# Peptides against a protein of PDB entry 8YVU, part 199

Target 1, 39 residues: chain A of PDB entry 8YVU
Amino acid sequence: PQLCYILDAILFLYGIVLTLLYCRLKIQVRKAAITSYEK
Target 2, 160 residues: chain B of PDB entry 8YVU
Amino acid sequence: TWLTVLKKEQEFLGVTQILTAMICLCFGTVVCSVLDISHIEGDIFSSFKAGYPFWGAIFFSISGMLSIISERRNATYLVRGSLGANTASSIAGGTGITILIINLKKSLAYIHIHSCQKFFETKCFMASFSTEIVVMMLFLTILGLGSAVSLTICGAGEEL

## One batch from the design tools (peptide; made by RFdiffusion4, then SolubleMPNN)

Design b2_p28_6_s4 (from b2_p28_6, 20 letters changed)
Fold by OpenDDE base, seed 5:
Structure b2_p28_6_s4 (fold): chain B 39 residues (1-39), chain C 160 residues (1-160), chain D 39 residues (1-39), chain A 28 residues (1-28)
Amino acid sequence: as target 1 above (39 residues)
Amino acid sequence: as target 2 above (160 residues)
Amino acid sequence: as target 1 above (39 residues)
Amino acid sequence: DELKLKLLALLLSLLALFFKLLNELLAQ
């Protein structure tokens, strides 16, 4: 049971990190699209 | 196009909210069906007594549905409605997390007081089960809050 | 313990899906950067 | 018991809607 909870914590942290990276990448893509439209 | 990818992301977040809400409702209904919470001594199921699995799930479901509908219809009034619903869902999620943390502390305190080393004692089993359910609900609430906040930021960015 | 393993499975699936989406988005960002460099 | 049945029916309808949305997302 302890191993399962540790795995849950690792997977949860991974999910949060991926979500943050995804949001950052999305913001960068949006900024690039806006800059391309102003050209 | 980049816009279609962004739309798919919003829809995915909305689906995640609905799924989280449904899982919370399932847990709520299972607990209410298996356990008579009204007869359980102590505050082990305080989050269930407060009805959090139900109202929280409803808020997340409405927020997710409105987000998906708003993204599909591209109507300004639906975007504002989705933003409002996501904001309300974020507040509800924060409140739910607080309630669940309090419940978790009470459950852990109960386990500590009763020195629950024997899993086969009915009281210890109920306390352990409550703790597991509360942890799962806490995780789901955090996921729901994250999705609601993400959708709120996306909706606010579209109105600016 | 069974509930914990179910949660692990859900989180694992979520992590895989997010990773695939992140990879696709990263490839799109790279393609957009290459097209911006060629103008 | 009637309230529980209504809640179960609502849950099943939401589940069906979720699967429909998931299928639409996977088909795109």
Scores: peptide ipSAE 0.525, ipTM 0.823, DockQ to the pose 0.069
Fold by OpenDDE base, seed 1:
Order: C-alpha cells, then sequence, then structure tokens
Structure b2_p28_6_s4 (fold): chain B 39 residues (1-39), chain C 160 residues (1-160), chain D 39 residues (1-39), chain A 28 residues (1-28)
C-alpha cells in the first residue's frame, strides 16, 4: 500500500509538470499563429 | 525560434529519459538490497533476475545523455549518434516491456495459485510487493520508451 | 488499497493521453513553423 | 555501500540538472 501511494505521488507530479509544459507550448503555438496571421 | 523550441523539447525529453533510467536503477538497487531474489520461490522476480533494471537503465541513461549532448553542441555527427542511441534504447525498451509483461503474468498467476486470503503471510506479501514493483517498472519503461521514440523522431527530422 | 490501484490506473491513462497530446501539439508546431517559413 | 552512495550522488546530480533545465525552460 505504501508503494502505491509513492507511485501516485510521482505520477501526480509528472502529470503536473507535463500539464504545465503542455500549456506553455499551447500558448506559444497560439502566439505563433497570431503572429503569422498579422503578417 | 522553432529550432530553439525543438531543441528545448529534445533536452526535456532527454532529461526525462535519464530520470526514468535513474528511478529504474534505484528500484533495482533497492530490491536487490532488501530482498534475496535467489531465495524467493517462483518466477515473480524474473525481470530482476534477468538484470533488466540495470541494463535497461544504462541504455536509457546513455541515450538521454547523448541526446542532451547532441542538442547542446549542435554538431551533425552527434545528431546521428544520438539517433542511433535513441533507436537502440527504443528497442531495449520494447524488449523490457515484453519481459515485464511476462513477469507480471507470472506474478498474477502466483497470487492466484496461493489464493492469498491472508495478506500478512510472507509469500503473499512478497508476491504483492513484486507485482507493485513490476507495475512501477513497466510504467517507467513505457515513459522511457516514449521519450526515446520522441527523441528519435526529432533526430530524424533534423537529418531531413 | 483498491482506491490506490484505481488512482494508479487513472494517472497512468492521463500520462499516456498527455504524451499523445504533447506529440500532436509538437507536430502542429512543426507544421506551423514550416508554413510560416514558406511564406 | 560505496556503490550505493555513488548512485545516490549521481541521482542527486541528475535531479539538480533536471531542475536547472526546468528553470531555464520556465524562464524563457
Amino acid sequence: as target 1 above (39 residues)
Amino acid sequence: as target 2 above (160 residues)
Amino acid sequence: as target 1 above (39 residues)
Amino acid sequence: DELKLKLLALLLSLLALFFKLLNELLAQ
């Protein structure tokens, strides 16, 4: 049971990091798309 | 700007691969230090007996390091080397997943045969612990494989 | 213990989905970059 | 024990590198 909780914590942290990176990448894509539309 | 974004992604994937490898190696070391695998009845720890956490972690670590170095130096010869290493790591990861699935099946079969109603029995506890570790290693291997494949695709895209 | 295993499965699935979405987003960024370079 | 200590040191160094890279990615 303790190992399960440790795994949950690691997976949760990884999920948060990936989500933040994904959001940043998505914002960059949107900014790039807007910049390409203004040209 | 786009090349810098792709470069940052490669570095992140490389770091993720190295981290995954280190966690796998850590788990392998912990299991070897806490448990005497040779005295455990059955094939519950077959993946550990095969040394997968060690050689798999080494392959992933080398692949990740080469990817980071290749990205930092931006040399054409390093890109090819990184691509080769990532391909090798992808193959190793696939093999590792297969071994871990087989181990998981054996562990589940062992749990079923012993009909572990009393979780506090030493054999049932060991089987459950083994299953949990194998699942964790399987997850880490899948993450490592995903990183290696992603790096391979990035490297292939740079050569074209 | 059952809840922990369920959480592991959900987090694992989420990790896979995020990885796929990240790959798709990366491909989209690359396509957008190529399109902006051709203009 | 020495091997374990070296492994732990390597793990900590890699973790520090990961955090440094993450901070660089976040700063840009």
Scores: peptide ipSAE 0.521, ipTM 0.828, DockQ to the pose 0.082; fails the geometry check
Fold by OpenDDE base, seed 4:
Structure b2_p28_6_s4 (fold): chain B 39 residues (1-39), chain C 160 residues (1-160), chain D 39 residues (1-39), chain A 28 residues (1-28)
Amino acid sequence: as target 1 above (39 residues)
Amino acid sequence: as target 2 above (160 residues)
Amino acid sequence: as target 1 above (39 residues)
Amino acid sequence: DELKLKLLALLLSLLALFFKLLNELLAQ
């Protein structure tokens, strides 16, 4: 049972980190697309 | 093309938000069905007594639906509506997290005060169950908040 | 304890989906960067 | 019980919508 909670915490942290990275990557893609469109 | 990808991502986030909301509602209904919260002494289920699973889920559902509709119709008024709904959902999520943390503290305090060494005692079982449900709801709320914030940022970016 | 395992499953699935999306987005960023460099 | 049934129906509808959206995302 304790292992399950630890796993939940790890998976939750992973999800948050991935979400942040995804947001950053999305912003980068948007910036790249805008720059490409302005050329 | 990249806009279509972003739209798909926004739709996905909206769907995730709706799903999170539905899961929260399901948990709320299950808890209300299994436990008569009104007869439970103490503040172990304070989040449920406050109706957080219900109103929080409604806010998240509305936000998610508006986000999906906004992406599909590509109308400016819908984008603003989605942004507003996502902001409201973010506030609701933050409030929910606060309530859940308070509930968790109270539940833990209850467990410590009553020296819940015997898991099979009804009070200790309820406190443990409450703690588990609160933790799950906390995770779901954080997921919902994350999706709402992401959608808010996306919507704000479209307005700029 | 059973609820914990259900949550783990949901979080795991979410993590997988996010990872796939992140990978796709990363590939798009790379393609955009390459296209920008060729111009 | 009726409210629970309505909630279940709503949940199933949302799940169906989710699968539909997923299929649309996968088809593109």
Scores: peptide ipSAE 0.520, ipTM 0.829, DockQ to the pose 0.078
Fold by OpenDDE base, seed 3:
Structure b2_p28_6_s4 (fold): chain B 39 residues (1-39), chain C 160 residues (1-160), chain D 39 residues (1-39), chain A 28 residues (1-28)
Amino acid sequence: as target 1 above (39 residues)
Amino acid sequence: as target 2 above (160 residues)
Amino acid sequence: as target 1 above (39 residues)
Amino acid sequence: DELKLKLLALLLSLLALFFKLLNELLAQ
């Protein structure tokens, strides 16, 4: 049971990090698309 | 700037793969140190008997290290080497997943047959512990496979 | 204990989906960068 | 026991490197 909770914590942290990276990448894609439209 | 971002992402994936491999190796070592698997009757620890935590961790570690080195030096021969290592790690990961699924099925079947209502029975405790470790290793193996496949795709894209 | 294992499965699935989405988004960023360089 | 300690030290070093890389990615 304790190992399960540790795994949950690791997976949760990984999920948060991936979500933040995904959001940043999405913002970069949007900025690139806007810059390409202004040219 | 874009190349630098891609480089950081590959390094991150490589580090994740190495970390996953190290965790798998640590778990394998701990289980082998605490439990004499040879004295345990049944196939509950079949993945450990096959040595998967050891060779799987080695393959993932090598793949991750080669990926990081390939990205840092930006040499064509290192890219090919990393691609090969990642492919080998992907195959190893797939094989490991198969072994772990088989082990998980055996462990679950054992728990079901013995109707493990009493958690304190040694056999039921061992089966439950094995199931937990196998599930953890399965998750780690899938994460390692995901990183290896991602690195393989990135490496293939650089060669084109 | 059962809830912990269910949570592990959900978090794991979420991690896989996010990884796939991240890969797709990264490919899109690369395509956008190539298109901007050709103009 | 010494090998286990070395392995643990290596694991901790890799974890520290991972966190450093994450912080660098987050700082951009």
Scores: peptide ipSAE 0.522, ipTM 0.826, DockQ to the pose 0.089

Design b2_p28_7_s1 (from b2_p28_7, 20 letters changed)
Fold by OpenDDE base, seed 1:
Structure b2_p28_7_s1 (fold): chain B 39 residues (1-39), chain C 160 residues (1-160), chain D 39 residues (1-39), chain A 28 residues (1-28)
Amino acid sequence: as target 1 above (39 residues)
Amino acid sequence: as target 2 above (160 residues)
Amino acid sequence: as target 1 above (39 residues)
Amino acid sequence: SVLDELLKKALEILLKILKEILEVIKNS
């Protein structure tokens, strides 16, 4: 049972990091699209 | 620049691959230090006996390191090297998944045959522990494979 | 203990989905960058 | 055993790939 909880913690942390990176990338795509539209 | 963003993504994937490899090595080391696998009856720890946590982790670590170095130096020859390493790591990951699935099936079969009603029996406890470790290693291997494949696709895209 | 394994499965699935979405978004960013460079 | 033979084949393939990578590194 303890190993299961450790795995949950690792997967949860990985999910949070990926989500943050995804959000940053999404913001960059939006900024690029806006800049392209202004040209 | 867009190239800078892509480089950051490659670095992240490389770091993820290295982290996965390190966790696999840690699990392998802990299991080998706590348990005498040679005295365990059956094929419950067949993946550990094959040394998968060690060689698999080494391959993932090398692939991740090469990916990070390739990204930092921004040299064409390093990109090709990283692509090769990631491809090798992907193949190793696929093989590892297959081995782990076979091990998992054997472990589950062992638990079923012994009808482990008493969890505190040494054999049943070891079988359940082995199953948990194999599942964790399987998840880590899948994550490592995913990162290696992603890096391979990124590297291939840069060569085109 | 059963809940822990269920959580592991959900987190694992979430990680896979996020990885796929991240890859797709990265491809979109590359396409946007190429389009911006051609203008 | 069949499993041991498969493991040996996998190791041989891995060693081959490793040698190729090392050759690429040496040529760079």
Scores: peptide ipSAE 0.397, ipTM 0.796, DockQ to the pose 0.019
Fold by OpenDDE base, seed 5:
Structure b2_p28_7_s1 (fold): chain B 39 residues (1-39), chain C 160 residues (1-160), chain D 39 residues (1-39), chain A 28 residues (1-28)
Amino acid sequence: as target 1 above (39 residues)
Amino acid sequence: as target 2 above (160 residues)
Amino acid sequence: as target 1 above (39 residues)
Amino acid sequence: SVLDELLKKALEILLKILKEILEVIKNS
């Protein structure tokens, strides 16, 4: 049972990190798309 | 194609937010149905007494719905509305997290004070149950906050 | 304890979905970069 | 009592935002 809570914390942290990375990547994609459209 | 992908992502985030909100509501209703919180002494259920599961879930649900609608209609006014709703949901989520943390501290303090070696004691069982529910609500709130913030950033990017 | 396992399942599913989305986005970035290089 | 007042104020702000959102939806 205690291990379950630890796992929850790890999974939660992983989710936050992935969300941040996803946002950064999405911004990069948008910038690339805008640059390609202007050319 | 890029716009379509972005729209799908926003919709997914909105759905996630709604789902999180619904789960929070379900937990709130279950706790209220099983436990008479009004008769429980102490601050073990302070977050529930404050009604956080209800108003927080409603707020997240509305924000998620607005985000989905905004994405589907692709209207400037809806984008602004969604951005506002997501911002409000983010604030609500932050407040909820604060309340839940306070509740957790109180619950943990209660457990330590009463030296709950016997989980079968009614008070200790209630404190433990409250702690578990609050932890779950905390995780859900953080997930909701993450989705709301993500949607806010996406919406802000579309306005630029 | 049982609730903890349910939470783990939800967080795990969320992590998988985010990972898939991240992979898709990464592929899109690569495709966009290739297209811009060919022009 | 202070916490209750803060909660009430927060609720009022939330209701205000909700009303604004509803107005935007109605005008759409």
Scores: peptide ipSAE 0.397, ipTM 0.798, DockQ to the pose 0.018; fails the geometry check
Fold by OpenDDE base, seed 2:
Structure b2_p28_7_s1 (fold): chain B 39 residues (1-39), chain C 160 residues (1-160), chain D 39 residues (1-39), chain A 28 residues (1-28)
Amino acid sequence: as target 1 above (39 residues)
Amino acid sequence: as target 2 above (160 residues)
Amino acid sequence: as target 1 above (39 residues)
Amino acid sequence: SVLDELLKKALEILLKILKEILEVIKNS
């Protein structure tokens, strides 16, 4: 059971980090799209 | 197009919020059905006594639904509404996290005080079960908050 | 312990989905960058 | 207890937020 909780914590952190990275990447795509429209 | 991708992302976030809300409701319902929280001594289930699984799920569900509707209709008014709903859901999520942390601390303190060597004692079992449920709810709440904040940022970015 | 396993499963699925989405988004950013260089 | 009061305050805030959301929905 303790190992399960540790795994939960790791997976949770991974999920948060991925979400943040996804958001950052999405912002980059948006900026790229805006730049493409301005050209 | 990039707009299509963004819409899919918003929909995904909305679905995530709804899913989180549904899971929270399920947990709340299960706990209420299995345990009579009113008869449990202490504040081990304080979050449940406060009705957090229910109101939290409602807020996240509404936020998710509004986000999906906003994405589908692509109306500026809906975007603002979604932004407001997501902001409200974010605040609710933060409050929920606070409540859950307090509940978790109480549960852990209870376990420590009773020196639960015998897991089969009703009090120790209930405290352990409460701790597990609170941890799960905490994770779900954080996930919901993350999705709500993400949607809020997306909505704010569209308004700017 | 059962609740922990359920949480692990949910978090694992979430992590996989986010990873796939991140990969797709990364590919899109790369494509956008290539298009920007060709213009 | 102090915790009960805090919970009540949290509930009040939540109700306020809910009312605001409902108003937004009504205006939509």
Scores: peptide ipSAE 0.407, ipTM 0.800, DockQ to the pose 0.020
Fold by OpenDDE base, seed 3:
Structure b2_p28_7_s1 (fold): chain B 39 residues (1-39), chain C 160 residues (1-160), chain D 39 residues (1-39), chain A 28 residues (1-28)
Amino acid sequence: as target 1 above (39 residues)
Amino acid sequence: as target 2 above (160 residues)
Amino acid sequence: as target 1 above (39 residues)
Amino acid sequence: SVLDELLKKALEILLKILKEILEVIKNS
């Protein structure tokens, strides 16, 4: 049970990090698309 | 193409593989340090007794490192070496998954047979602990195998 | 304790999905970059 | 006992593969 909670914490942290990275990447895609549209 | 995508992600996959391997190694080390597996009755820790966390981690680490090096240097000989290492890691991962599944089944069966309603009973606690660790290792192994297979496919595509 | 395992499963699934989405997004960014370079 | 024997065989195979890899590295 304690290990389960530790795992939950790790997975939760991983999920947060991935979400942030995803958001950053999505912003980059949007910027790239806008730049492509202006050309 | 799918191959092109995988090639571009080779470094990331390699890093992921190394990370997974390191985590598996850490878990193996912790389990070995905290629990005297040799004195535990039953096959609950069969995967640990087999040393899977150790050799599996080594294989995945080597595969990941070789993949990264191969990608960076872009040399034909390194590509072949990486392909070989990734293939070996994939096989190791598959074997590890099999072992872990068997261990998991045994652990679950043990819990079910003993009707472990009282968590604080030593045997039930150990079985539950084993199950948790095995599940974690299984997930990590699946991730590692996925990365290794992906790298293998990429390497095979480059040779072709 | 059972809730912990359920949470682990959910978080694990979430992590996998996010990883796949991240990969797809990264591919899109790269395709956009290549298209921009060819113009 | 049978499982232990299987594990030992698997380990032997793994060691063989490892030796082959090491030889390839040594010859490179």
Scores: peptide ipSAE 0.378, ipTM 0.771, DockQ to the pose 0.017

Design b2_p28_7_s2 (from b2_p28_7, 22 letters changed)
Fold by OpenDDE base, seed 3:
Structure b2_p28_7_s2 (fold): chain B 39 residues (1-39), chain C 160 residues (1-160), chain D 39 residues (1-39), chain A 28 residues (1-28)
Amino acid sequence: as target 1 above (39 residues)
Amino acid sequence: as target 2 above (160 residues)
Amino acid sequence: as target 1 above (39 residues)
Amino acid sequence: TVLEKLLQEALEILLKLLKEILEVIKNS
């Protein structure tokens, strides 16, 4: 019951954080690829 | 730099592992405080009786802390220690998942056998509560295992 | 309550997938970094 | 090394706990 909603909140927060990190990594990969191409 | 990114990622994984461990410990403590697990019939709380939330949380916390410290100090001996700790945490996490799955199956079977339609019935309530807690612990353990494995792979890559 | 559990399952799956993708991206970044270092 | 010893101790504790868990499961 209530624990389920708490779990949902935790998982939701985790998902958001991972999404942000994923986006950040994707940007970094792109930057690294550009840097390697310019060399 | 890429090194800075990797360092931040390792630190993040370590923090995630510590957080997961802390949550597991908190749940374990709450369950132990609210419920007398010793008086509960069956294996509904087998994972708690085994003390998994406690030792699992400790292992994950130590692994996470060592990973963070190793990354910060960038010392070879600390890297090896972190790798060992992460490996141990990964094994502990895997074992914990197994225990939790078994507990979950028992809890679900109990609910099914007793046809728990009334939530406030003592036995059904306890089984349902156990199931919920075990599911939460399972999710947290999987997250912790994922972080520990990731850190282990990173550490192994640094040693090679 | 049932919807809560379904949501938990979806969020959990999402978390696992994102974690795997994150790991994959991290490996790519690492490979790119090694390649740049060897140049 | 001290760290290796600590890791070994941790492993031993873990193994002991696992054995206890298995015994509890077996006796239950």
Scores: peptide ipSAE 0.401, ipTM 0.795, DockQ to the pose 0.035
Fold by OpenDDE base, seed 4:
Structure b2_p28_7_s2 (fold): chain B 39 residues (1-39), chain C 160 residues (1-160), chain D 39 residues (1-39), chain A 28 residues (1-28)
Amino acid sequence: as target 1 above (39 residues)
Amino acid sequence: as target 2 above (160 residues)
Amino acid sequence: as target 1 above (39 residues)
Amino acid sequence: TVLEKLLQEALEILLKLLKEILEVIKNS
């Protein structure tokens, strides 16, 4: 059971990090798209 | 096109939000059905007593639904509606997180006070169960809030 | 404990999905960058 | 009925996404 909670914590942290990275990447894609459109 | 991809992403976020809301609602319903929270002494289930799983799930569901509809129909009024709903859902999510954290603290305190080394004791079991449920609800709420915020940002970006 | 395992499963699935989305987005960024470079 | 339709649409989207994910996994 303790291992389960540890795993939950790790997975939760991973999820948060991935979400943040995804957001950043999405912003980058948007910026790149805008730049490409302006050219 | 990039717009198509973005639309798919928004729809995905909306679906995720709805799913999260549904899971939260299911958990709330199950807990309310299995446990007579009204007869449980203490504030172990304060979040449930406050009805958070219900109204929170409703808000998230509405937000997700509106987001999906807005994305699908691509109507300006729907976009605004979705933005408003997502904002409301974000607020609700934040409030829910607060309530859940408070509940979690109370539950943990209860466990600590009773020195629940024996999991099979009724009180300790209930407290532990409550803690687990609250943690799950908290995670789901955070996920829902994240999706709602993401949708809000996307919607705001479209309005600007 | 059973709930913990359920949570683990959900979080794991979420992590996988996010990872896939991240990978797709990363590929899109790369494609956008290449397109921008060719212009 | 509107809520049901919305739920159904959401489910369809979820299914589509699931299929896309499966395709990505398969193509990987």
Scores: peptide ipSAE 0.381, ipTM 0.798, DockQ to the pose 0.019
Fold by OpenDDE base, seed 2:
Structure b2_p28_7_s2 (fold): chain B 39 residues (1-39), chain C 160 residues (1-160), chain D 39 residues (1-39), chain A 28 residues (1-28)
Amino acid sequence: as target 1 above (39 residues)
Amino acid sequence: as target 2 above (160 residues)
Amino acid sequence: as target 1 above (39 residues)
Amino acid sequence: TVLEKLLQEALEILLKLLKEILEVIKNS
């Protein structure tokens, strides 16, 4: 049971990090698309 | 193709938000059905007494639905509406997190005070169960908040 | 304990989905960068 | 626009909630 909670915490942290990275990447894609459109 | 990918991402976020909301509602209804929170001593289930699983789930569901609709119709007014709804959902999520944290603190304090060595005692069992549910709800709320914030950022980016 | 396992499953699934989305987005960024370099 | 007003209202609600949260944290 304790291991399960630890796993939950790790997975949760991983999810948050991935979400942040995804957001950053999405912003980069948008910037790239805008620059491509202006060219 | 880039727009289609973005739309799929928004739809995914919306679906995630709706799913989170549904799970929260399910947990809320199950807890309310199994446990008579009003008769439980203490504030172990304060989040449930506040009705967070219900109103929070409703807000997340509405936000998710609006996000999906906004993505499908691709109308400027819907984007703004979705942005507003996602913002509201984000606020609701933040409030929910706060309530859940308070509930967790109370539950943990209760467990500590009663020195729950005997897990089978009704009070200790209830406190532990409450703690587990609150933790789950906290995670779900954070996920919902993350999705709502993501959708908000997406919507804001489209308006700028 | 059962709730913990359910949460683990949900978080795990979410992590996988986010990873896939991140990979797709990364590929898009790379494609955009390549197209920008060719122009 | 109606949407802008809604956004402003949402922002105001957000600010109020944030203040409440901060107050709760401070009082805890």
Scores: peptide ipSAE 0.403, ipTM 0.797, DockQ to the pose 0.048
Fold by OpenDDE base, seed 5:
Structure b2_p28_7_s2 (fold): chain B 39 residues (1-39), chain C 160 residues (1-160), chain D 39 residues (1-39), chain A 28 residues (1-28)
Amino acid sequence: as target 1 above (39 residues)
Amino acid sequence: as target 2 above (160 residues)
Amino acid sequence: as target 1 above (39 residues)
Amino acid sequence: TVLEKLLQEALEILLKLLKEILEVIKNS
């Protein structure tokens, strides 16, 4: 049971990091699309 | 630049893969140190008997390290090597998942057949502990596989 | 313990989905950047 | 070429391990 909680913590941290990276990438896509549209 | 962000992301995935590999290796070594798997009857620790925690962790670690090195040096030969290593790690991860699932099924079947009402019985305790460790290793292996596949796809995309 | 395993499964699935989406988005950003540069 | 050789060695090790695992599974 204690090992399960450790795994949860690792998976949670991994999920947060991936979410942040995804958000950053999404913002980049938007910026690239806007720049392409204005040119 | 967008290239810098992409490189940072690949490096992060590589670090995650290495971390997963190290955790798997740690679990494998702990189990081998605490339990004499060779003397345990049955297939409860079949994945450990096959040495999966060790070779799987090594492959994931090597793949992750190669990915990080490839991103840092930005050399074409390293990118190809990383792609190959990630592909190999993905295959190893898939195989590991299969073995772990089989082990998990056997462990659960063992617990069910013996009707482990008394947790303190040595055999039931070992089976339960094995099940917990196998589940953790399964999740870690899937995470490692996910990272390896992600790196493979990203690397393949860069070569196109 | 049962709740812990359920949480592990959810977090794991979330991690896989995010990883796939991240890869797709990365490819999209790259294509968008190339298209913007050629225009 | 060095990297390719290393990759080939890693692949060979992986294949050997895979065969061993498959044999263990088959014999179980």
Scores: peptide ipSAE 0.410, ipTM 0.803, DockQ to the pose 0.037

